# Peptides against a protein of PDB entry 3C66, part 9

Target 1, 189 residues: chain A of PDB entry 3C66
Amino acid sequence: KSWANLFEKNDFFFRYKFYLEITAYTRGSDEQHLKWSGLVESKVRLLVMKLEVLAGIKIAHPFTKPFESSYCCPTEDDYEMIQDKYGSHKTETALNALKLVTDENKEEESIKDAPKAYLSTMYIGLDFNIENKKEKVDIHIPCTEFVNLCRSFNEDYGDHKVFNLALRFVKGYDLPDEVFDENEKRPSK

## One batch from the design tools (peptide; made by RFdiffusion4, then SolubleMPNN)

Design b1_p9_2_s3 (from b1_p9_2, 5 letters changed)
Fold by OpenDDE base, seed 4:
Structure b1_p9_2_s3 (fold): chain B 189 residues (1-189), chain A 9 residues (1-9)
Amino acid sequence: as target 1 above (189 residues)
Amino acid sequence: MEKLFFKPK
């Protein structure tokens, strides 16, 4: 199946039982985030290649479009909370305690100049080889290598107060609400 | 901090 056929959002998030979420976080300027997220996104293909060669992975297909969000993030604790809670339907409701920045509210005085956390999330759909279920697919190695690759690109990206990167392995039924349209039902278990 | 979530919580 050509990568081109996976670009339909609606099919992608229902196609796989498992997903790898790659989220670039930035607590800083939009410019900082654009550089950081752009770097991370540019390396996702390398991660896919490393995943595909694992004996236990039959398919690793990236969704080509990032999901973008930003929150008012006045404290480091808020930033940690975002990183802890984002990317899972089970926990994402905790983010409701923070002000989501939207096109409608971004010009409000309380939001415009507020400290922000920016999020860019990429998704990889995963299909595992069932016959090799006995082989522990250790995605830790390629994921760690990916993180190291992104972090090592620029010394500034070593500042964990500003730049963060999370890789989350999730089941399709636990995908964030952002990946589904309002009229779509999330996958069941 | 790098967050690697390899197990669904």
Scores: peptide ipSAE 0.225, ipTM 0.847, DockQ to the pose 0.124
Fold by OpenDDE base, seed 2:
Structure b1_p9_2_s3 (fold): chain B 189 residues (1-189), chain A 9 residues (1-9)
Amino acid sequence: as target 1 above (189 residues)
Amino acid sequence: MEKLFFKPK
């Protein structure tokens, strides 16, 4: 089976029990987000390489396309809420309190000129070595190194009011709804 | 494995 077939959306989010979510957040302009998310996305391959060499990780496979979303984000508290609640099926319903920007509503006067939070999320599917199941694979080190690498690229990315980055370890059954098509059933525990 | 969330400070 060609390497390309491994990255079909429909199979990827069902293949692994565990995923690492990498989300770039921007509360600012779309241009700011494009630069920030593009940088983060460009570095994901380096994180994959660091994960693959860990004794407890058998496979680290990146999904090739980011998931994009944006919300009306009038306050800093709303921005914090987005960062806390996004990326988990258990908590994502809290985002319903915010206005999701869509192609259908983006031209509405109340949305067009509103402050926005932009999100770009990359996924890495993880397979762990069975022999090391008892060993807590510490992914903190490579994840921290990745964050530092992204943040150090430009001093502007040190502004946490605008630019944020989160890495979330998620089980397949707790993936956000956005990764599944309307006809797909969420993986069971 | 527990849910691990890294929020960069």
Scores: peptide ipSAE 0.160, ipTM 0.810, DockQ to the pose 0.357
Fold by OpenDDE base, seed 5:
Formats: C-alpha cells, structure tokens, sequence
Structure b1_p9_2_s3 (fold): chain B 189 residues (1-189), chain A 9 residues (1-9)
C-alpha cells in the first residue's frame, strides 16, 4: 500500500465523528462473496446520494476502498455472532473466538477447506448540520431502500443463510480496529 | 446507536 493510500485512510477515519458502516456478509464461497460484495459496493454511491440530500446531513463521504476480512465459520450461530459483533470496537473482541483468515494462514489445509464467512465493509463519513442537532436525522429510509435495492438484484441474495447486509451507525471512537494502523491512536470520546 | 441491523426478521 502506498504511503498516500495509508495517509488518506488514516485521515478519513479521523475526519468525522460519525460513520455509517455497510457490511456485506457471505457464508459460502469466495465467488459468492465477490458477486454479493461487488453488488453492494456498486450501490454505495446511490446511498451516499440519498444521505446527502437529508436536511440533517451536511456531508456523506464514502471511503472508496472496502475493508475485507474472513473468518472460519463452522456454524450458523457463528455467522450470526459475526454479524452482531463486527463493526464496533466495543464488541469486535468477541470475534477473537473465531479463526481469522489471514494471508499467512489461508493456505493451511484446515483453513482452506473450512466453511467461511466473508466480510466486505464500506465506510461513509457523516457530518451533521449543527442547526439540526435537535432533529433526529432519520437515515432509516435511505438505508432500507439501499438494502432492498441490493437484495432485489438477484433472487439468490434473498437467502439470508448465505447473504447478509448490515448497516451500522458508529461513532469515530467506536470504529473497528481494522481502520487504524498499529501506530495510530483511536479517536477519543 | 441505531443498529440498523437489517437482519431479516
């Protein structure tokens, strides 16, 4: 990764107090995930456009690169746990109970052939209008529309045992560790 | 924190 890419990444996750995390989950093959995540990623720009027009949102800025991870996921319960715990620093430590697939271990026979959950996460930095701080910005509508758009693209994506999509509103200090470099300090509260 | 977990109900 170029220094410029690292710098842009690091700066992005310090620029905003709030982030919307869009995670595409796939419990299946890498090929299934590539199709699903690729679709979701391709639609993020439409969500951004819908967010930007909300009166309470000043800026909706997408981070252009997905964060990708995968876990050995033997059971459906593990898959539910991943979806519940991922995307928040407060809860992500629960994922340590699962085997993270890494470049170093992915070729190990026990990992290579294991059932996996794949994750691709897109981030949108959000800046809210101060004047509207009293108004709860309802991002539910555009987020729901986005989910429906992704799910409706192919009937296969209706299989929630395989394909899932989560949107998480997260404060900057509660972003997952993956967005920070080892030498970076997490934003304070 | 609105977890808009669009988990299928």
Amino acid sequence: as target 1 above (189 residues)
Amino acid sequence: MEKLFFKPK
Scores: peptide ipSAE 0.201, ipTM 0.809, DockQ to the pose 0.455
Fold by OpenDDE base, seed 1:
Structure b1_p9_2_s3 (fold): chain B 189 residues (1-189), chain A 9 residues (1-9)
Amino acid sequence: as target 1 above (189 residues)
Amino acid sequence: MEKLFFKPK
C-alpha cells in the first residue's frame, strides 16, 4: 500500500465521530461474493447522495476501498453470528471462535474446501449538524432504500441463506480493529 | 436477513 493510501486511511478513521458501515455477506463461492459485493459497492455512491441531502447531515464521506475478509463458516448459525458480531469493536471478539481465512492458511486442507462466509465492508464517515440537535436525523429511510435497491437487482440475491447485507451505525471509538494499523491508537470516546 | 443497526449501542 502506498504511503498516500495509509495516510488517507488513518486520517479517515480519526476524522469523524460517526461512521456507517455497509457490509455485504456471502456464504457461498468467491464468484458469488464478487458479484454481490461488486453490486453493493457500486450502489454506495447513491446512498451517499441520499445521506448528503438530509438536513441533519453535514457530510457523508465514503472511504474509497472495501475491507475484505472471509471466515470458515460451517453452519447457518455461524453465518448469523458473523452478521451479528462483525462491525463493532465491542462484539468482534466473538469472531475469534471462527477461523479467519488468510493468505497463509487458505491452502490448508481444513480451510480450502470448507464452507466460507465472505465479507466486504464499505465505510461512510458522517458529520452531523449539531445545531439541529432537535431534528432526529432518520438515516433509516435512505438505508432501507439502499438495501431494497441492492436486493431487487437480481432475484438470486433474495436467497438470505447465501446473500446478506448489513448497515451498522457506529461511533469512531467502536470501529473494528481492521480499520486501524497495529501502531495506531483507537480514537477516544 | 438484513441487519440494520441504526442506533449506536
Scores: peptide ipSAE 0.258, ipTM 0.852, DockQ to the pose 0.121

Design b1_p9_2_s4 (from b1_p9_2, 5 letters changed)
Fold by OpenDDE base, seed 5:
Parts: sequence; C-alpha cells; structure tokens
Structure b1_p9_2_s4 (fold): chain B 189 residues (1-189), chain A 9 residues (1-9)
Amino acid sequence: as target 1 above (189 residues)
Amino acid sequence: MEVLKFNPQ
C-alpha cells in the first residue's frame, strides 16, 4: 500500500482535532489555475517536513487528494469574499451568494463564459504534544516559508488579483462541508 | 492551545 493510501478519506477528517487548510486561489483561466495549484500541491510535502520538526507538533499528516471547486466571480470584491469566507463551516454559508460551478451547470451560457475563481484545497491533520492548554505552537515561520517558496517560483504569481494562497488553521468541528460525505456526522466540540 | 491562523493576503 502506497503511503498515500494510508489515509483513507473515511477517517482522516475525524482522526485529528486540528487541521491546516492550504488553499490555492485563481481568478483567471483553468490553465492558470492548473499551473498554480499544481505548484502549491507539489510543495505541501516540504511544509509537512517543516511542521513535523516543530516542538509541540507530534504529527503532521497530509491528505494527498485536493478538493476542487470553482465559483462565478464577476468582481474583485467577490474574490476577496471567497478568500475570507471559504474554509470554515461557520462562514462558508456566505458563499451561497455566489454561483457554484458544477458539472450540471457549467455549460449554461451565464456560467460558461463568466469570470471564475478556482479553488484547490489541501489538508494537513495535526496532532500536538501539548498536555497543557496554555502552551502555544507557532506555525507562522514554516507557513511563511511555504508561501514564499510558492510565490517565488514565477513572477506571475506575484499578481494577487489573479493568484492567492491561504493557510487556515481549523478545528475538526469547523471543517468545510466538502470534506464529509452525506452520511457522515460532523465532529462535535 | 493557541495556534496562529496564517492567512496571507
């Protein structure tokens, strides 16, 4: 069984209390997004390695399959809203104001030629060596290094109007609905 | 446990 097969979707999003979400955003073409998200995904293993060596992190396990979504995104304000609201169950309902692109609607004239925001999200499950709730683990350094590594690959990725990258720390009970199957109950607090 | 959210814009 490959290392990638060690994490079945079935228990990954229930196994940890904490997750790091890595989302690559693109407001542009699908080709632009493929290049950007592919780059980000290719570097996730390096972030995992840097997280694992931090004091207070016991385990950093990546879920190897990305989650893909896209929205009709007619304005820059809509793009900012997507980046603010996506990645948390508490806030994701705000995205209902935008049209989610699906296999069922992608050929509609109002959607096919509309400006789009593309999202690719990777997840890392985190386990901490902290018995005392007052201890702090700072993941800022490895996260910043990761962002810089991705952004420095191509000058085009400096255009924040097109390309964005967010790292969100989330609790298991606040994971987006996309990670759960219809028959799965969201983790409780 | 406080873990910093890193949301680079």
Scores: peptide ipSAE 0.044, ipTM 0.717, DockQ to the pose 0.222; fails the geometry check
Fold by OpenDDE base, seed 4:
Structure b1_p9_2_s4 (fold): chain B 189 residues (1-189), chain A 9 residues (1-9)
Amino acid sequence: as target 1 above (189 residues)
Amino acid sequence: MEVLKFNPQ
């Protein structure tokens, strides 16, 4: 059974207290992003496998579909801001300062020809096997290995001005708004 | 539980 059929969107983002967000960023062409995000997405299963074997992780379940967004990104500073602010409800409002590219506006001349940052975000729901509140689960190693794996695939992916990859640990109540439907209430703390 | 945010920046 493909992972794709395991969870409906609406259940997935309410099922876990914790999530790992994997975001592939590209400031460049759509083609560049397609290759980069496709690579990252293709490796997520390997990350899941590495997470599942950690003693502190009971469950690591990937959501099957990426969340796609793109912004007009005129400057490198804007690109850094996107990477800093995206992926958390606490900070995502800062992205309102940037022009989100939509199907409705993509043909506008000011948007069509503008430099863009593309984002593809994968989610992994996490359940921890923590008996004691003091136990720390270090996911740094598998996350680092994952980043290295993705970056090492092509030398071009070493260009951080174009290609970036972030792994963010978030609580369910701090998930980005994009994961919820308009009628869905964000999980409470 | 402190889960380390991994930001490879």
Scores: peptide ipSAE 0.044, ipTM 0.713, DockQ to the pose 0.220; fails the geometry check
Fold by OpenDDE base, seed 2:
Parts: sequence; structure tokens; C-alpha cells
Structure b1_p9_2_s4 (fold): chain B 189 residues (1-189), chain A 9 residues (1-9)
Amino acid sequence: as target 1 above (189 residues)
Amino acid sequence: MEVLKFNPQ
């Protein structure tokens, strides 16, 4: 069975207490983002494999579909703000200061030709083997290796003004609203 | 349980 068939969307985001969010950011063209996000997405399976072998990780299950969003991003400061605020329910409301690009508005003249930040986010559900609350699982090593792998693929991806990659550890109750349907209730703490 | 956040900005 493909990983894609293992979890329904709604079950996946309720199944785990913890998630790793992998977000590819692009402030540039849709084509640039397609290449960058496609590369990142293609490497997620390698990250999963590296996470699964960590002693503290019992399960690392990827959600197979990326979440896509884009914002009008006039300035570099806006781009930094997106990277800071995105990926957490606690902070994502700050993104309301930016114009979200939607199917309904994408053809508006003010949006169509505007500078954009594109976001593609992959999720990994995590279950831990930690019996002792004092035990720490350090995922920095596999995450760093993953970032290096993605960034090293093309020299252009070294330009942090255009291409960014973030790995955010989040609790299920703090997942972005995008992962839930309108009729779904966010997990409680 | 502490899991370290990795966010390479």
C-alpha cells in the first residue's frame, strides 16, 4: 500500500501529538517554486528514513500531499515575516496582514503581477519512544542533512532571498488551519 | 520530552 493510502487527511492530523513541518519557500516565480518545492518534496522520504532510525522516534509517517499557499510579498521584510509566522496556529494570524492569493483573486491586476511568496509544506507525523520525560530527541542532525541535501542540489538554491527551507516541530493543537477542513475541530492540548 | 525545533532561517 502506498503511503498515500495509509492515512486519510483528517485522520492523519489527529493521529499524532507531534508533527514536523517541512516548508519550501520561494519569493520569485511560480516556475522557480515548482522546481524548488518539487526537489524538497522528492527528498522528504530520505528525511523520514533518517528520522525512523533515531532511537527516540517510534514512528515517522509522511503525509503524502503538500499544502500549497501563496501570498503577495512586496518586500523582503514581508518574506521574513511569512517564514517566521507560518506553520503555527499561534502565529499564522499575522499572515492576515498579507494578501493571500486564491483562485478567486489570482487574476486581479493588483495580484497577478505582484511579487509573491510561494509555500509548499509537507508534514511528518511523529511518535516517540521516550518513556522518560527527561529524554531528548535531537532531530537537528537529520534535519540539517536534509537541508544541506536540498540546498546543494543547485547553486541557485543558495540564494536565501529567493529560496528558503524551514523545518518546524509543532504540536498537533498548533498545526496551521490549512490542515483542517472547515468542519473539523482542531485537536485540543 | 524535549524535541528540538530546527528552523534554519
Scores: peptide ipSAE 0.045, ipTM 0.715, DockQ to the pose 0.206; fails the geometry check
Fold by OpenDDE base, seed 3:
Structure b1_p9_2_s4 (fold): chain B 189 residues (1-189), chain A 9 residues (1-9)
Amino acid sequence: as target 1 above (189 residues)
Amino acid sequence: MEVLKFNPQ
C-alpha cells in the first residue's frame, strides 16, 4: 500500500489543529500557471524538511494533491482581493463576487476570453511540541526561504502583477470549504 | 496561536 493511500483525504483535514496553506497565484495564461504552480509544488518537500527540524514542530505532513481553482479576474484590484480573501472560511465568501470558472462554464464566450486568476493550493498539516501556550514557533524563516527559492528560479516570477505566492497559517476549523467533501462536517473550535 | 499570514508581497 503506497504512502499516498495511508492519508485518506477525509482524515487529513481532521487530523491536525493547524495547517499551512501554500498558494501559487497566476493572473495570465494557463501555461504560465502550470509552470509556476509546478515549480512551487516541486519545492514543497524542501519546506517540509525545514519545518520538521524546528524544535517546536513535532509533525509537518504535506497533503499530496493540490487544490485547483480559477476565477474571472478583470482587474488588478480583483487579483489583490483574491489573494486577501482566499484560504480562510471566514473570508472566502467574498470570492462569490467573482465568477468561478468551472467545467460547465469554461466554454462560455464571456468566460473563455476573460482574464483569469489561477490558484493552486498545497496543504501541510502541523503538530506542535508546545506544552506551554506561551511558547512560540517562528515559521517565518523557512517560509521566507521557500518564497525566495521559488521566486529566484526565473526572472519572470519576479512580476507580482502575474505571479504570486502566499503562505497562510490556519486553524482546522477555518480551512476553506474546498478541502471538505459535501458529506463532511467542518471541524468545530 | 495567532494566524501568521505570510504574504511576501
Scores: peptide ipSAE 0.042, ipTM 0.715, DockQ to the pose 0.313

Design b1_p9_3_s1 (from b1_p9_3, 7 letters changed)
Fold by OpenDDE base, seed 2:
Structure b1_p9_3_s1 (fold): chain B 189 residues (1-189), chain A 9 residues (1-9)
Amino acid sequence: as target 1 above (189 residues)
Amino acid sequence: TEVLRFNTK
């Protein structure tokens, strides 16, 4: 299968049983987020390279386009909630308590100048070479290195009140709704 | 907070 087929959204999110979600969070300005998410996105290829060389990983394929979303985020607690609940279908419904910023509503007075949390999410499809169910592939090391790499790039990114980075291991059936089109059915377990 | 959640199960 050509790499081109991996760029087809529909195929990518149905192809793998497992995904690594890399989400850059910013509670601040869109400019801050652009810089932060751009940095994170620019480093994803390095993470992929580190994942690919792990003995237990057969395939680590990035989806090349980030998923973007933003929420009105008036409090730090809301920001923590977003980080806790986002990235999993089973928990993402909690985000409905927040106002999603859309192209249709972004110019509303109550939204335009409101504090926001910005999210940019990259996905890596994973195929494991696990012969024995007891074999655990530890992706913690490369993921931690990735986080450190991103955080160390600029001192400003040390401010966890503003900038956050989460890596979430997710099963295909628990991917966020954002990765599927309206006509697509979520993968079954 | 750094969130590294790995559920390999």
Scores: peptide ipSAE 0.040, ipTM 0.691, DockQ to the pose 0.118
Fold by OpenDDE base, seed 5:
Structure b1_p9_3_s1 (fold): chain B 189 residues (1-189), chain A 9 residues (1-9)
Amino acid sequence: as target 1 above (189 residues)
Amino acid sequence: TEVLRFNTK
C-alpha cells in the first residue's frame, strides 16, 4: 500500500511521538513559491529513504499532503520571525501578530497586493528503535544533504531573502495547531 | 524541547 493511502490526517499526527517538519518558505510571488515548494516536495521521498537507513530509525513515514499557509509579510524582520516561530505550538502564537491570508480575506485590497510569505510544510512521522534510545540518532547528515540538493537545483534558490528551507524536529505534543482539526485534542506530553 | 533546528542558514 502506498504511503498516500496508509494514513488519514487524523491518525497520522497522533501515531508518532516525533515528527520532522520540512517547510519551504518564499517571500515573493505565488509563482515563485509554487516552483520552490514543488521542488522541495518532489525531493522529500529521497530524504525519507535516507532516514530509513539510519541506525535507530525504525520508521520514517511522510504525510502525503503539504500544509499551505501565507502571511502578509511587510518586512524582512517579519520573514525571519515567521521562520523562527512557525512549526511549534509553543511559539506559533507569535504569528498572530501577522495577518494570515485566508480564502475569506485574500481579495481584500489591503491583502491582495501586500508582500507575502508563503509556507509549504511537509511532515515525516518518526519511530525510533527502543534499543537505541541511548544513541542520539544523528539526522543532521541526511537533512543537510536534502537542503543542499534543493538549494543547488537552481541558482535563484540561493537567495535567502526570497527562498528558505527549514527542517524542524518536533515532538507530537508540540506540533502546530494546523495539523489538528478544531475538535481534536492535542496529544499529551 | 530540543528543537533540532536544522537552520539551513
Scores: peptide ipSAE 0.042, ipTM 0.715, DockQ to the pose 0.336
Fold by OpenDDE base, seed 3:
Order: sequence, then structure tokens, then C-alpha cells
Structure b1_p9_3_s1 (fold): chain B 189 residues (1-189), chain A 9 residues (1-9)
Amino acid sequence: as target 1 above (189 residues)
Amino acid sequence: TEVLRFNTK
């Protein structure tokens, strides 16, 4: 059994109290997104390595598969809204104002040629080695280094109108609905 | 609940 099979999807999103979400955003072509998200995904292992060496982190385990979604995104304001609201159960309902692109609707004329925002999200489960509730682990440095690494790879990725990258620290009970199957119950607070 | 977020903006 491959290492990837050791973590059944169902166990991964229930196993940890905390997760780091890494989302690559592209407002442009599918080809642009494939290149950008592929780059980001290829660097996630480096972020994991940097997290694992922090004294306050006991475990940093990546989920092996990205979550993919795309929305019709007519304006730059819509693109900013997606980046603000995505990645949290508390705020993700705001995305219902946008048209989600699905396999069923992607060939519709109104959707096929519309401007789109593409999202690819990777997850890292985190277990902290904190005995005292007052102790905090600072993950800003490794996260910032990761963003800089991805953005500096190609000059084109410096265009924030097209390419964006966000890292969000979330609790298990606030994970997006996309990570759970229809028959699974969201973790309680 | 505190949310820590890092973005390129």
C-alpha cells in the first residue's frame, strides 16, 4: 500500500484540530492555472519540512491530493471576494453569489467563454507540542518563505491581477465543506 | 477564533 493510502481521506480531516490551507488562485486561462498550481503543489513538501523542524510542531502531514474548483469571475472585485471568503466554513457561503463551474455546466455558452477564477487547495494537518495554553508557535517565517519561493519562480507570477497565493490557518471545525463527503459529519468545536 | 492568514497582497 502506498504511503498515500495510509491516510484515508475520511481520517485525515478528523485527525487534527488544526490545518494549514494552501490555495493557489488564478484569474485567467486553465493553462495558466495548471502551471501556477503545479508549481505551488511541487513546493508544498518544502514547507512541510520547514514546519516539522519548529519546536512547537509535533506533526505536519500533507494531504496528497489538491481540491479543485472554479468560478465565473467577471470582475476584479469578485476575485478579491473569492480570496477573502474561501477556505473557511464561516465565510464560504458568500461564494454562492458566484456561478460555480461544474462538469454539468462548463459547456454552456454563458460559462464557457466567461472570465474564470481557478482554485487549487492543498491541506496540511498540524499537531502542536504545546503544554502550556499560553505558548504560541509562530509559522509566519516558513509561510512567508514559501510564498516568496513560489512568487519568485517566474516574473509572470508577480502579477496579482492573475496569480495569487494564500495560506490560511484553520481549526478542524471550520474547514470548508469540500473536504467532507456527504455522509460525513463536520467535527464539532 | 483567531484565523492566521498569509497572502501575497
Scores: peptide ipSAE 0.044, ipTM 0.719, DockQ to the pose 0.339; fails the geometry check
Fold by OpenDDE base, seed 4:
Structure b1_p9_3_s1 (fold): chain B 189 residues (1-189), chain A 9 residues (1-9)
Amino acid sequence: as target 1 above (189 residues)
Amino acid sequence: TEVLRFNTK
């Protein structure tokens, strides 16, 4: 990938005012998630290409590495909650009600065999070319095409109980905490 | 700048 070396974490999440988050969700096995997230990640470059050609988008730059997390997810409601709350600083605290799977706790009996939701999140930094402040950019078309592309790859990916894909437009100040280091201060505004 | 969000939830 030609862009794989273009950006480092150090400034990426401070560089743009706006980001597109692409999150692949899997409530199932690690194997299922690896396949699903791997597929999604493999298609991100196509989404970038489609975003870049929009008249209102000056720059669409992908971050090269996914952010990975997993939660104990006993119920479908928990899975919906994860999808609802994840990806925004203003809402992510609700995820504290769930057990985050970590390297430290993954071998605990209560976690090891528990149902899990896996998350892989890719980020695209966006710079807009908007002369008129009243102008809007519609990203629904390329985003929908991307979702359809991913979902259509395998019939199994049509099962929303297991596989989900969200594209969230997020302002820099509302990025999840995971994108910042402990010593980094979240962008303001 | 207004950007239309897409969410598949």
Scores: peptide ipSAE 0.045, ipTM 0.723, DockQ to the pose 0.170; fails the geometry check

Design b1_p9_3_s2 (from b1_p9_3, 7 letters changed)
Fold by OpenDDE base, seed 3:
Structure b1_p9_3_s2 (fold): chain B 189 residues (1-189), chain A 9 residues (1-9)
Amino acid sequence: as target 1 above (189 residues)
Amino acid sequence: VEKFFFKPQ
């Protein structure tokens, strides 16, 4: 398969056993989120480079297109819940308690002026060198460096009430529903 | 807060 075919959505989310999800969260304006998520997205390539040089990582391939979503987020507790539950099929059903903002409903009076949490999620497919079962790959180091790089860009990004960043390590069978088309079956365990 | 969610291999 050509390089281009390796990054087709349908192939990408079935190709790896493991994924790293990078989600930029913003509880604020769309403009604030555009700046924050754009910054995070611009740095993902640096994270990939740091992952690729780890002895235990055979492959780290980014899916280049972000997944975008937004929810009505009236409270800080709702914002924490989104950050805790998003990014895993096991927990994402909890998000059904919140109103998802869609193109169809965004102009409704109850949604238009409501507080919102915006999400932009990038995915990295991971393949590990299994033969050295004893080599613990600690991705915390490059992930922490990545977070620090993003947060240090602007003092405003130090406000955790508005701007957040989560990195989630998940198995392919536990990827969120958003990565699959309606006609696609989730990977088995 | 930055969140890291890691699952065992």
Scores: peptide ipSAE 0.049, ipTM 0.772, DockQ to the pose 0.102
Fold by OpenDDE base, seed 2:
Structure b1_p9_3_s2 (fold): chain B 189 residues (1-189), chain A 9 residues (1-9)
Amino acid sequence: as target 1 above (189 residues)
Amino acid sequence: VEKFFFKPQ
């Protein structure tokens, strides 16, 4: 299959057993988020390049489009909760305690003027050269370098109250519901 | 492969 076919949503999230999720978080304005997430997204290719050269990684394949979501986020604790719970099917139900901003509700007075957390998530599908599932591939270095690269672009991005970046390694069966269409079933273990 | 979550401090 051509590399281009791997960028189709319907195949991408079923193809790999493992994924790296890169989420840019912004508790602030949509404009702030657009700049921050756009920067992060622009650097993902560099992370892919660094992952591909690791001996334990056979393939690091980026999904080309981010997943976007936003929540009413009245407190810093809510923002921390979002960062802790988002990106895993096991934990994402905790986000139901927050109001998801949708096109249908965004004009409601209680939502329109509320503080918001914006999320943009990029996905990298991973295939490993390791036969033994107990073997660990150390992705800490390239992940750290990636974060540093993003954060160093603007001093404002050092404000963790506003801007955050997380990288989460997840199994395909633990991908968030957002990556699947309503008619799709998540992969089994 | 274990789950890894990297959150910069």
Scores: peptide ipSAE 0.044, ipTM 0.758, DockQ to the pose 0.325
Fold by OpenDDE base, seed 1:
Structure b1_p9_3_s2 (fold): chain B 189 residues (1-189), chain A 9 residues (1-9)
Amino acid sequence: as target 1 above (189 residues)
Amino acid sequence: VEKFFFKPQ
């Protein structure tokens, strides 16, 4: 089962030239994040369906598993930085200024009691119709509808100090390092 | 903030 998951992962992040990243952010408790990310993840299939019906999109293929990370996030400015820098290989190095929470360090007193930002990221591989590549495929509409659907579920999710949702369009060569194994080379431009 | 990083090429 482990090798099959690795194979599916490796094939997925090399298969497409373009990806849509859907990241649920929570600056709060793990319980708050589980509820928020779980809701977002539950709606991704609806977004895929809305993307698939666009004339310019040939394929919208979701990756089945979220990527999870958390950072010590002492300030609101740090939380904004995470949201700005995460999801692109070009900018993710800025996150090295923050303490990444790992299974190895989570029990350290300085980390255990620190304010945290939690991230859950879903990926959608995109293939566009070549004939329509000259036509601006406006994915903004289905993405906005998706965000509204997630935010409208509970009034608490209107608090942008705690709950955030970002959709990022990225090229395969600019995917975050988290999607590749240590022995894998990222796609070339 | 709802961040849509859509750079339509």
Scores: peptide ipSAE 0.048, ipTM 0.767, DockQ to the pose 0.110
Fold by OpenDDE base, seed 5:
Structure b1_p9_3_s2 (fold): chain B 189 residues (1-189), chain A 9 residues (1-9)
Amino acid sequence: as target 1 above (189 residues)
Amino acid sequence: VEKFFFKPQ
């Protein structure tokens, strides 16, 4: 089962040229993040449905599991930096300036009590219709509707100091390192 | 396909 899951994961991130990343950010408690990310994740299927009906999109396939990460996030500027830099291989190295929370270090006093930014990222693999290569597929509308849907669910989610939601369109070769195993070679350009 | 990076401000 673990091997099958790894294989499915690995195949997914090699299968498509394009991906939509949906990241729920929380600078607060793990409980706050659980609620926020859980909500976002629960609505991803609605986004997929809206993407699939776009004439330029042939396939929109969600990856079934979120990617979870958390960083020590002492300042609001750090939180903004995380949101800016996360989700792209080109920029993710900037996150090395922050302390990644891991299972190995989470119990350290300096980390345990530190303010944190939590990230939950869902991926949608996208295949576009070749015939529509000339037509710009605008995914802005369904993405905006999705964000509005998530934000409107609870008034508390209007607090951008705590809760954020980003959608990033990326190419397979620019996927974050987190989606690949250490022994895997990322897709070439 | 246009790069869509949506950060709700």
Scores: peptide ipSAE 0.045, ipTM 0.764, DockQ to the pose 0.320

